# Ledger of designs, part 184: peptides against a protein of PDB entry 1MQS

Target 1, 223 residues: chain A of PDB entry 1MQS
Amino acid sequence: ILKMLFLNKDLNNNDNITTITDDIFNQQEIIWKVLILDIKSTATISSVLRVNDLLKAGITVHSLIKQDRSPLPDVPAIYFVSPTKENIDIIVNDLKSDKYSEFYINFTSSLPRNLLEDLAQQVSITGKSDKIKQVYDQYLDFIVTEPELFSLEISNAYLTLNDPKTTEEEITGLCANIADGLFNTVLTINSIPIIRAAKGGPAEIIAEKLGTKLRDFVINTNS

## One batch from the design tools (peptide; made by RFdiffusion4, then SolubleMPNN)

Design b2_p27_8_s4 (from b2_p27_8, 16 letters changed)
Fold by OpenDDE base, seed 4:
Structure b2_p27_8_s4 (fold): chain B 223 residues (1-223), chain A 27 residues (1-27)
Amino acid sequence: as target 1 above (223 residues)
Amino acid sequence: NEEKEKIQKALEEKNKKTYNYFKELTK
């Protein structure tokens, strides 16, 4: 998240948020940016960062993507929004209207190829592709409540997993969803987990799936 | 630490590939 706010510059990820923001704030000129969010990403950002943290990161204004926003043609914008057709269309419209000077697009989860192609096609038509400085997938399927605790906000997960009436298929599906969320969390916060799970239950299934996802990701991405 | 670096590198490469592909499509 901090990397995103600093236009994906390399940061020392061994430091806490406060230390990083303080160091950057004091050591270099702040590039003021606008942060465009949606409901989902707002929840995530709000759980992790304070208003002061945003300010220190150079975020002068943050708004919802669906809100009417004033043009700031001399200010770069960071989009951190869900990978949806609706959001893509809004971004393209903002591009067409020269609402911002530069566009750093970060999707909160994996962008399907078809949507990426749609975005590219629309941007190409505008002739303003040079203003798109970034198109990244950020993976946010979690809410951080405290530095060492986060939630995937999966409704009734515990109840479902412990209900004897729940089918094996339902359990498997839910475990997969949880593993996906944890996987995204690991990537987002750049924190490698020591996976601990109780044996003989859903937790073990989740742990195994998560481990596999992490390994596969490393292998496939580096190949 | 080694695994952390691998994951970070993988993430960076993924993002790079995504952006590069986007740029290619916008030419």
Scores: peptide ipSAE 0.363, ipTM 0.833, DockQ to the pose 0.651; fails the geometry check
Fold by OpenDDE base, seed 1:
Structure b2_p27_8_s4 (fold): chain B 223 residues (1-223), chain A 27 residues (1-27)
Amino acid sequence: as target 1 above (223 residues)
Amino acid sequence: NEEKEKIQKALEEKNKKTYNYFKELTK
């Protein structure tokens, strides 16, 4: 998230948010930006960052994507929104109207190929593709309660895993979903966890699946 | 730390590929 706010520049990731923002604020010229959010991403940002953090990151204005927004043609915009057709259409409309100088698009989860192609097609028609500086996927399949505390908020996970009537297939499916959520969380926060799981239970299954997903991801992206 | 770096690099490469594909489609 912090990298996104700094236009995905390389940051020293070993420091606290406050330290990073202070260092950048003191050492580099702040690039003022607009942050465009939706309901889901607003909740995420609010749970991780404070108003002062946004300001120090150069966010001068933040607004909901569906809200009427004043044009700022000389200001770059960061979009951090869900990968939906509606949001894509709004972004393209903002592009058509020259609402901002540059567009840094970050989706809160994986953008399906069909939507990526739709975005590209619409942008191509506008002739303003040069204003699109980034199109990135992020993964927010979790609820952030605190900067270092999160939950997948999978309904009835505990009950299902502890119910003796639950089938093996159901357990396997749920564990896969949990592993997917954890995987996305790891990528989003850029932090590799030390996985600790009780042996002989669902936790072990989840741990194994998560490990496999992480390894496979590295292999597939480097190939 | 090594694993973390690999994951970060992989993520960056993924994003780069996505953006490159987007750019190709917009030409």
Scores: peptide ipSAE 0.352, ipTM 0.831, DockQ to the pose 0.637
Fold by OpenDDE base, seed 3:
Order: structure tokens, then sequence, then C-alpha cells
Structure b2_p27_8_s4 (fold): chain B 223 residues (1-223), chain A 27 residues (1-27)
């Protein structure tokens, strides 16, 4: 998230958000930018970052994508929104109207190929593709409630995993879903977890699946 | 730490690939 706010520049890996923002603020000239959010991403940003953190990151204004926004043609914009057709259409409309100087598009989760192609096609028609500086996926499949606490919002996960009536297949399926969510969380927060799991239970299954996903991701990207 | 760096690098490469593909389609 912080990397996104700094236009995906390389940041020093520090566990403390405040320290990172302070270091950048002190070392580099602040680039002021607009942050465009939706309901889902607003919740995430609000849970992870304080208003002061946004300011230190150079976010002068933040708004919802569906809200009427004033044009700032000389200011770059960061979009952090869900990968939906609706949001794509709004972004393209903003592009057509020259609402901002540059567009850094970050989707909260994986953008399907068909939507990516749709976005590209629409942007191509505008002739303003040069203003699109980024199109990234952030893999937001979690809700952060506290800086170190988050939820995947999987309904009744605890109950299901501890219900003796739950079948092994159901447990395995749920564990896979949890592992997927955790995987996306790791990528989004840019923090590799120390996996701790009780032996002989669903937690171990989740840990194994998560570990495999992380390893596979690294291998597949380096190939 | 090493694993973290690998994951971050992989993510950056993936994002770059996505952007490059987008640029190709807009041409």
Amino acid sequence: as target 1 above (223 residues)
Amino acid sequence: NEEKEKIQKALEEKNKKTYNYFKELTK
C-alpha cells in the first residue's frame, strides 16, 4: 500500500509505516497526488494508514470514485479500486475529461484479462494512453481491522473448522480459501508472515497451502 | 528477508508485465 502511494517507487523495507513516511518526507520532495478509492479500498486504507500518513505520502486529496470530483489537471492521481467494469468506465471517463495529469491505476484484486482488454480498448480510443502510467493488481482479499489484525471475511470459518459435523472435504476446501486470502494479504501488505500453526489440525493445512502458494509464486515469476 | 525480497521482486515483475501488456493493447 505504501509503495502504491509513492507511485511504486522502491521503498526501504521498514516495518514501521511512520518511519518509512518520515524518511521519505525528509529525503525527497513530496509529489502531491490525488487518491481515488472505493468503499472496499477505503476501509483498507483507513485501517492501515492514518490521515497524517497519507499527508506524508503526498496525498493531498482522497475521494470515492463514484463521487463527483473536481478536475485537477496538473495533479497525478492514484486509483485504488476494485476491478469492475463500472470502475473501469469511470476511470476512462476521467481520462477523457483530462481530470488528472497522470493515472496510476491499482486494482484491489486481480483484474481479469477480459476487463484488462476492455480498459485497454477504451483507453486506446481516447488517444490518451500516455497518461496511464501504471496498471497494477494489489490483491486485496482481506479487511484490515487493526494494524496487525485482519479478517478474510469468510463466513463462519471458525465454526466450520471446529464443527465435528464438517466433512474432511469441506475443511480442505475452506483451508484452501483461507490460504488464498492469506496469500493475497501477504502480497498486498508486502510482509512475509512467520507461519505458526498447531499441528494436526486445519491450521496446519492452511500453513502448508500458504507456504506452497508463496513458493510457487516466486518460482513462476522468476521463470 | 531473502524470501521477502523474492516475493517483492516477483510482484514487481508481474505488475510490470501487466502494464506492458496493457501498453501493447493500447497501441
Scores: peptide ipSAE 0.361, ipTM 0.831, DockQ to the pose 0.618; fails the geometry check
Fold by OpenDDE base, seed 5:
Structure b2_p27_8_s4 (fold): chain B 223 residues (1-223), chain A 27 residues (1-27)
Amino acid sequence: as target 1 above (223 residues)
Amino acid sequence: NEEKEKIQKALEEKNKKTYNYFKELTK
């Protein structure tokens, strides 16, 4: 998240948020930018960052993507929104109207290929593709409620996993979803966990799936 | 630390590839 706010520059993530923002604030001139959010990303940002953190990151104003926003044609914009057709259409409309100087698009989760192609096609028609400086996927399948406490918001996961009437197939499917959420969490916070799980239960299945996903991600990206 | 670095590099590379592909599609 902090990396995104600093236009995806490399940051030293070994320090806490306050230390990171202080160091960057003192090292370089602040680039002021607009932050565009949706309901999901607003909840995440609010749980992780304080008002002072946003200011130190150079966020002059933040607003919801569906709200009417004043044009700031000389100010770069950071979009941090869900990968939906609706949001893509709004971004393209903002591009058409020259609402901002530059567009740094960060989707909260993986953007499907069909939507990526749709975005590209619409942007191509505008002739303003040069204003789009980034199109990144974030991995936001979690909600931070308290510092270092998060939830995947998978409905009734605990009940389902502990219900003796639940089939093995259903358990496997749910464990896969949980592993996906944890995987995305790991990538988002840039923190590699020590994976430990009790043997003989759903926790072991989740741990195995998560481990495999992490290993595959590293191997496939480095190939 | 080594694993963390690998994941970070992989993430950066993935994002770069995504953006490059997007740019190619917009030509």
Scores: peptide ipSAE 0.351, ipTM 0.828, DockQ to the pose 0.648

## One batch from the design tools (peptide; made by RFdiffusion4, then SolubleMPNN)

Design b2_p28_1_s2 (from b2_p28_1, 12 letters changed)
Fold by OpenDDE base, seed 5:
Structure b2_p28_1_s2 (fold): chain B 223 residues (1-223), chain A 28 residues (1-28)
Amino acid sequence: as target 1 above (223 residues)
Amino acid sequence: MSPIKDLTEEFKKLVEEYKEKLKEEELE
């Protein structure tokens, strides 16, 4: 799962989650991403990761695949969903609508050959296959003990950002909260990250706020 | 078996095959 969140880069298997996240956070630029889940994968992630782990992985927002999601055409998306015809159709529709800049598709279990072919056929018609950067399937053997624990805070952020009734002030407030979380992570690691964010979305707002907080902190501590 | 399987290359190959089929159908 962590490997997936870091776009399936090689991670040292012998390190605990904290060590892995710390090492990556210190050595690599944070790429802000959207995480698209279904009910099953939400439970899986919630059982393995904490809220801070998602932040360290550069996940700015997460949403359910079946929910109406606002387009973020400059933001890469990670899909972690069940290998179903329905999910494939939604992914293809998201591709057609240019909902995200890049698509990293991870299925929660083995993808049947017929569904792989269906996905490929539909994508071939769109002419946008270059946006699909990765297709993975996984063999997850996780016992979901507490499916709702991690999903509650995540769902609220997604709903707030995608609700057309959300005010600019509310968006700003949410972005500030996310920036605070990231800031706390930086302080815990005791390393200043290189911040890179996609333009034109919440990620940019978060990056700016985080940058300001870090600058203020450095000034105050040197002072 | 690795818990994670990379299907990207296979997927890209299939996409190209279907693109070729579509081109052939448009020429007929």
Scores: peptide ipSAE 0.574, ipTM 0.904, DockQ to the pose 0.305
Fold by OpenDDE base, seed 2:
Structure b2_p28_1_s2 (fold): chain B 223 residues (1-223), chain A 28 residues (1-28)
Amino acid sequence: as target 1 above (223 residues)
Amino acid sequence: MSPIKDLTEEFKKLVEEYKEKLKEEELE
């Protein structure tokens, strides 16, 4: 999963999630991405990753594939979804509408040949095949009792963060909204994440805001 | 072996094949 979040680059598998994320976070410029999930993949990710892990991987927003999502034409998207005709059609529609700048498609289980061909055929018609950077099939067999990851509906947040024309105030506001979303997610999963962020970027701002919110919440709950 | 399979090359090949088919159909 972490490999997927880092666009399937080779990660040293011998390190724990924290070490991997720290090493990558410290060495590379964070590429901010949108993560598109379905119900099944949400459960999977929730069982393995903490909110902070997603943030360290440059995932600022994650949404369900069936939800209405705002276009983020300058933001790359990672799809981690079940290999279904429905999901393929949605991905193609997102491609047609230029919803994201780049598409990294990861299927949660084996992609049938007929669906691969269907995807290729539909993409060929769009003339936008260059936007699809990766297609992976991930054989995940996770039994998750309860999903602990929820979609953050922050549709306009990423466009604003990645637009060089966005003002610092707008970035700060967006980071606050992201932090709010993450905070709500943390509350929902009833787990306090270890917040780590790269210095000097939006991630640090988000981490700081989230940390403050969590601290305030803990203080208020224990009073 | 990682259960993850990279289908990108195969996918790109299929896309090109379908593009060629579309061009042939337009010329007919």
Scores: peptide ipSAE 0.597, ipTM 0.914, DockQ to the pose 0.310; fails the geometry check
Fold by OpenDDE base, seed 4:
Structure b2_p28_1_s2 (fold): chain B 223 residues (1-223), chain A 28 residues (1-28)
Amino acid sequence: as target 1 above (223 residues)
Amino acid sequence: MSPIKDLTEEFKKLVEEYKEKLKEEELE
């Protein structure tokens, strides 16, 4: 994933993401890029990278591929999306509209031959093939679906929490909403979870809020 | 070996092939 964010350049085999981002941030002029994700890839990115990691990689803004996005014709874009016909059509439309200066296309899994041909055919018609700098696939070998994994499906939660323009009040409000959703889920399954959260971010805030709600509930129910 | 596959050259080749086909169709 980091390799993708650095336009698939050879990264020194330093195993620590933080060390890699710090070293690159300090040594090279940061090329600012837009990161385009889908729902699936957003989940992947959120599990591996922090907001600061994205910033250090030169990601100024990230958006969902299906969202209305403002044109940034002078900014290169990295697409990290599922290999679907729908996503290909959107990429081609973005290309047609000159939405970005350069296109770095990275598919999360293997791109079927028929879709590669479809992409190539559509791009050939646009006359703008020179703007496509890279096409990669198989970034994710397989997604292990854990049976106990669920989503609250709060729209744009990740984007909002990781947008530097988001106010502290907005973050606090969203964290409260997420905690409420998780609390309701816990009540529905009638099981008290072990809460695990990354330190120093919104997840910790959510965990604290959820913990408080659960403690209050247990106290009130046992009274 | 990283499972990541570079398709750029293959993609570019396909684009050129389709461009040629489009030119041929316009000439017919």
Scores: peptide ipSAE 0.597, ipTM 0.918, DockQ to the pose 0.309
Fold by OpenDDE base, seed 1:
Structure b2_p28_1_s2 (fold): chain B 223 residues (1-223), chain A 28 residues (1-28)
Amino acid sequence: as target 1 above (223 residues)
Amino acid sequence: MSPIKDLTEEFKKLVEEYKEKLKEEELE
């Protein structure tokens, strides 16, 4: 995802997001961009990135692809949307209307050949193919699996978390273990979860830890 | 390897093919 936000430039592998963002922020002129999402990709982005992360990546504004968007003819746009005929038609319409200066198209999953051909055909008619700088797909391998209930099989987790004798260190350690287990599960099923947790308790700690792990992973794997 | 696939070159090729086809149709 970060690679996408930086226009799929080779980001030097060794630097933490902070270093990459700082280096880009400090050394390279931040290219301000518009991020265009759909409902599915919005959920994904929201689960992995914070608003500040988007700003650091040079995203000035983000909008839904189906929303009425103001023209920004001098601003490059990043599309991160599902590979559907509807989205392709909207992208082409945006191209025809000179909605943005440049188009970086990133499909969330595999783009079928017929849709690639359709996109190419429509773009060929517009005479504005030069504005399309990139076309990528397969960013998210969402295994649309039915929601499954699973257990991490951590013995006495509930009891430990609710025992008044449990120390803060023990709670923190257990929360870290739970977060690790959840993280591994997420990687195994190749699905980015929407994390929901009650506020003010261990669940929030776990959610935060898991979120951090997921963010770090997405950053490291897409670099 | 990131499952991300770059389709840019393939896309550009297809665009050119369709442009050529359009030109041929206009000449007919």
Scores: peptide ipSAE 0.591, ipTM 0.917, DockQ to the pose 0.364

Design b2_p28_1_s3 (from b2_p28_1, 13 letters changed)
Fold by OpenDDE base, seed 1:
Structure b2_p28_1_s3 (fold): chain B 223 residues (1-223), chain A 28 residues (1-28)
Amino acid sequence: as target 1 above (223 residues)
Amino acid sequence: MSPIKDLTKELKELIKKYKEEREEEELR
């Protein structure tokens, strides 16, 4: 999963998730990405990663594949979804509409040959094959059985985002870096997002910082 | 060996194949 979030780059360190994310976050320019999930993959991600881990991996927004999503044509997207005809059709539609800049497609299980051929056929018609950077499958060897608990777990994850071991300075620094990345994304897209953040957590801090940056920018550009 | 399989090359080859087939059909 971590490898997927870092666009399947070779991560040389067998270290703990936290150490890897911290090292990458501190040493490399964060590539901001959108994460597209389905119900099954959402449950999987929630079981393995905290929201802070996603942020450290450069995930700015995560959304369900079936949800209406705003176009982010300058932002790369990671799809982590089940290998179904429906999901393939949605991905192809997203490709046709230039919804994202780059497409990194990761199927949770084995992609059947017939669906691979269908994907290829549909993409060939679009003329936008160059936007598909990667396709992987067989990420998960197990079925996550409880999709209904995901919304509650995410909510709890947002509530538990305060690792008591994380210093206030570290949290503030992380939130600042995330806000900077989001700000740069907003500028690139040339669209002001509606910022929705949960109250009482890092998300609120990020939202406030981002809001301030956007306000400052608007004031400076209109002067 | 990681159970993860890279299908990128195979997909790109299939896309090329389908594109070529369509171009041939349009020329007929």
Scores: peptide ipSAE 0.588, ipTM 0.922, DockQ to the pose 0.282
Fold by OpenDDE base, seed 2:
Structure b2_p28_1_s3 (fold): chain B 223 residues (1-223), chain A 28 residues (1-28)
Amino acid sequence: as target 1 above (223 residues)
Amino acid sequence: MSPIKDLTKELKELIKKYKEEREEEELR
């Protein structure tokens, strides 16, 4: 999963998730990405990763594949979804509409040959095959009861955070909204995450805001 | 063997194949 979030780059497997995320985080440029999930993959992600791990991986927004998603044509997208005809059709539609800049597709289980061919056929018609950067089949058999990961429905988060014309005030406002969403997610999961963020970017701002919210909540609950 | 399989190359080859087939059909 972490490899997927880092676009399947070779990660030294010997390090704890924390060390890997810290090492990548210490790498100067966080590539912000959108994560697109389905119900099954949401449960899988929730069982393995903490909310903070997604932020460290450069996930600005995550959404369900069946939800209406705002176009982010300058943002790379990671799909982590079940290998179904429905999901393939949605991915192709997203490609046709230039919803994202790059497509990193990861299927949760084995992709049947017929669906691979269907995907290829549909993509061939679009003329946008160059936007598909990776397709992986991960063969994940995680049975997770109750997904702990929720979609943050924040439109244009990546574009706003990466647009050089965006003001510090706008960035701060968006980071606050993201932190609010994460906070609500943490409350739903009923676990306090260890917050870590890259220095000097939106992730740090979000982490600080989230940390403050969590501290305030703990203080208010213990009072 | 890592359960993760890279299908990128295979997909790109199939896309190319389908494009070529369509171009041939349009020329007929």
Scores: peptide ipSAE 0.594, ipTM 0.923, DockQ to the pose 0.322
Fold by OpenDDE base, seed 3:
Structure b2_p28_1_s3 (fold): chain B 223 residues (1-223), chain A 28 residues (1-28)
Amino acid sequence: as target 1 above (223 residues)
Amino acid sequence: MSPIKDLTKELKELIKKYKEEREEEELR
């Protein structure tokens, strides 16, 4: 799962989640991404990862695939969803509408040949195949999903940022909380990251807030 | 062997195939 969040780069599998996220956070520029889930994958992610782990992996926002999502045309998206016709159609529609800048598609189980061909056919019509950067499957074929308590924290951040009924104030508040979390992480690691955020979305708000906090901290520490 | 399978290359090849087929049909 962490490998997916880091765009399937090689990770040391023997390390705990915290060590892996910390090491990557220290070595690489944080690329902010959107994580698109379904009900099944949400349960899986919640059992393995905490909200802080997602943030450390550069996941700014996560959403359900069937929910109405705001366009973030400058933000790369990671899909982690079941290999169904419905999900494929939604992904293709998101591609057609330029919902995101890049598409990293990860199916939870094996993608049937007929669905692979359907995906290919639909994408061929869009002319936007270059936006699809990766397609993987079989992520959960060997993962036993144990339902544990972390679903609530992930769901709250998700619902707040992607609910069209969410007020600007609530979004700003959540972005502030995310920025605070990232700031605390940076301080703990004692390394100032390069902040990279897409323009025009929550990521930019978070980046600005985090940047301000870091600047203030550096000024106060050097004074 | 990682249980995770990379389908990117295969998908790209299929996309190319379908594009070519459509272009040929439009020229007829």
Scores: peptide ipSAE 0.594, ipTM 0.923, DockQ to the pose 0.294
Fold by OpenDDE base, seed 5:
Structure b2_p28_1_s3 (fold): chain B 223 residues (1-223), chain A 28 residues (1-28)
Amino acid sequence: as target 1 above (223 residues)
Amino acid sequence: MSPIKDLTKELKELIKKYKEEREEEELR
């Protein structure tokens, strides 16, 4: 998320979010920009960032994508929204109206091929493709239900893990999927968690798998 | 898999393709 707020520039420091934002704020010219969110991404941002972090990242204002927003034709915009047809249509309309100077588009999850093609087709008609500077998908495999609380929304995970008819192979596969989702979440927020799990159950298996993934990542990135 | 994927190049290529297809249709 911080990488997105800094226009996907490489952030070299393994430091805490606060240290990174402080260092960047003090060392570099701040590029002021607008942040456009939806309901899901608002919850995500609120769970991982403080208001002061947004300010230090150069976010002057944040708004919901479905709200009426004032034109800021000289200000770059960061979109962090769900990959839906509705959101794509709104982004294209904002592009047509020259609402912002530059468009940095970040989808919260994977963008389906059909929606990528739809976006491309619509933008091709506008003649304003040069204003689109970046397009990313973030692969957030979780739903934020409350601040600092989220779910991976893996269908029937609790039932499957507690069903005595579930095979060892099915349990192992599901635990791997959960660990992968958690790993992607950790990478997205750029913070290494303290892992706590109950002993003697699926939670311990997941914790072990996640711990291994994190250790491997740290070793490979520091080498 | 990296949790972040850059689609910028792919999008720009698709935009170019659709523009060219439209220009060809207008000339027929």
Scores: peptide ipSAE 0.595, ipTM 0.926, DockQ to the pose 0.486

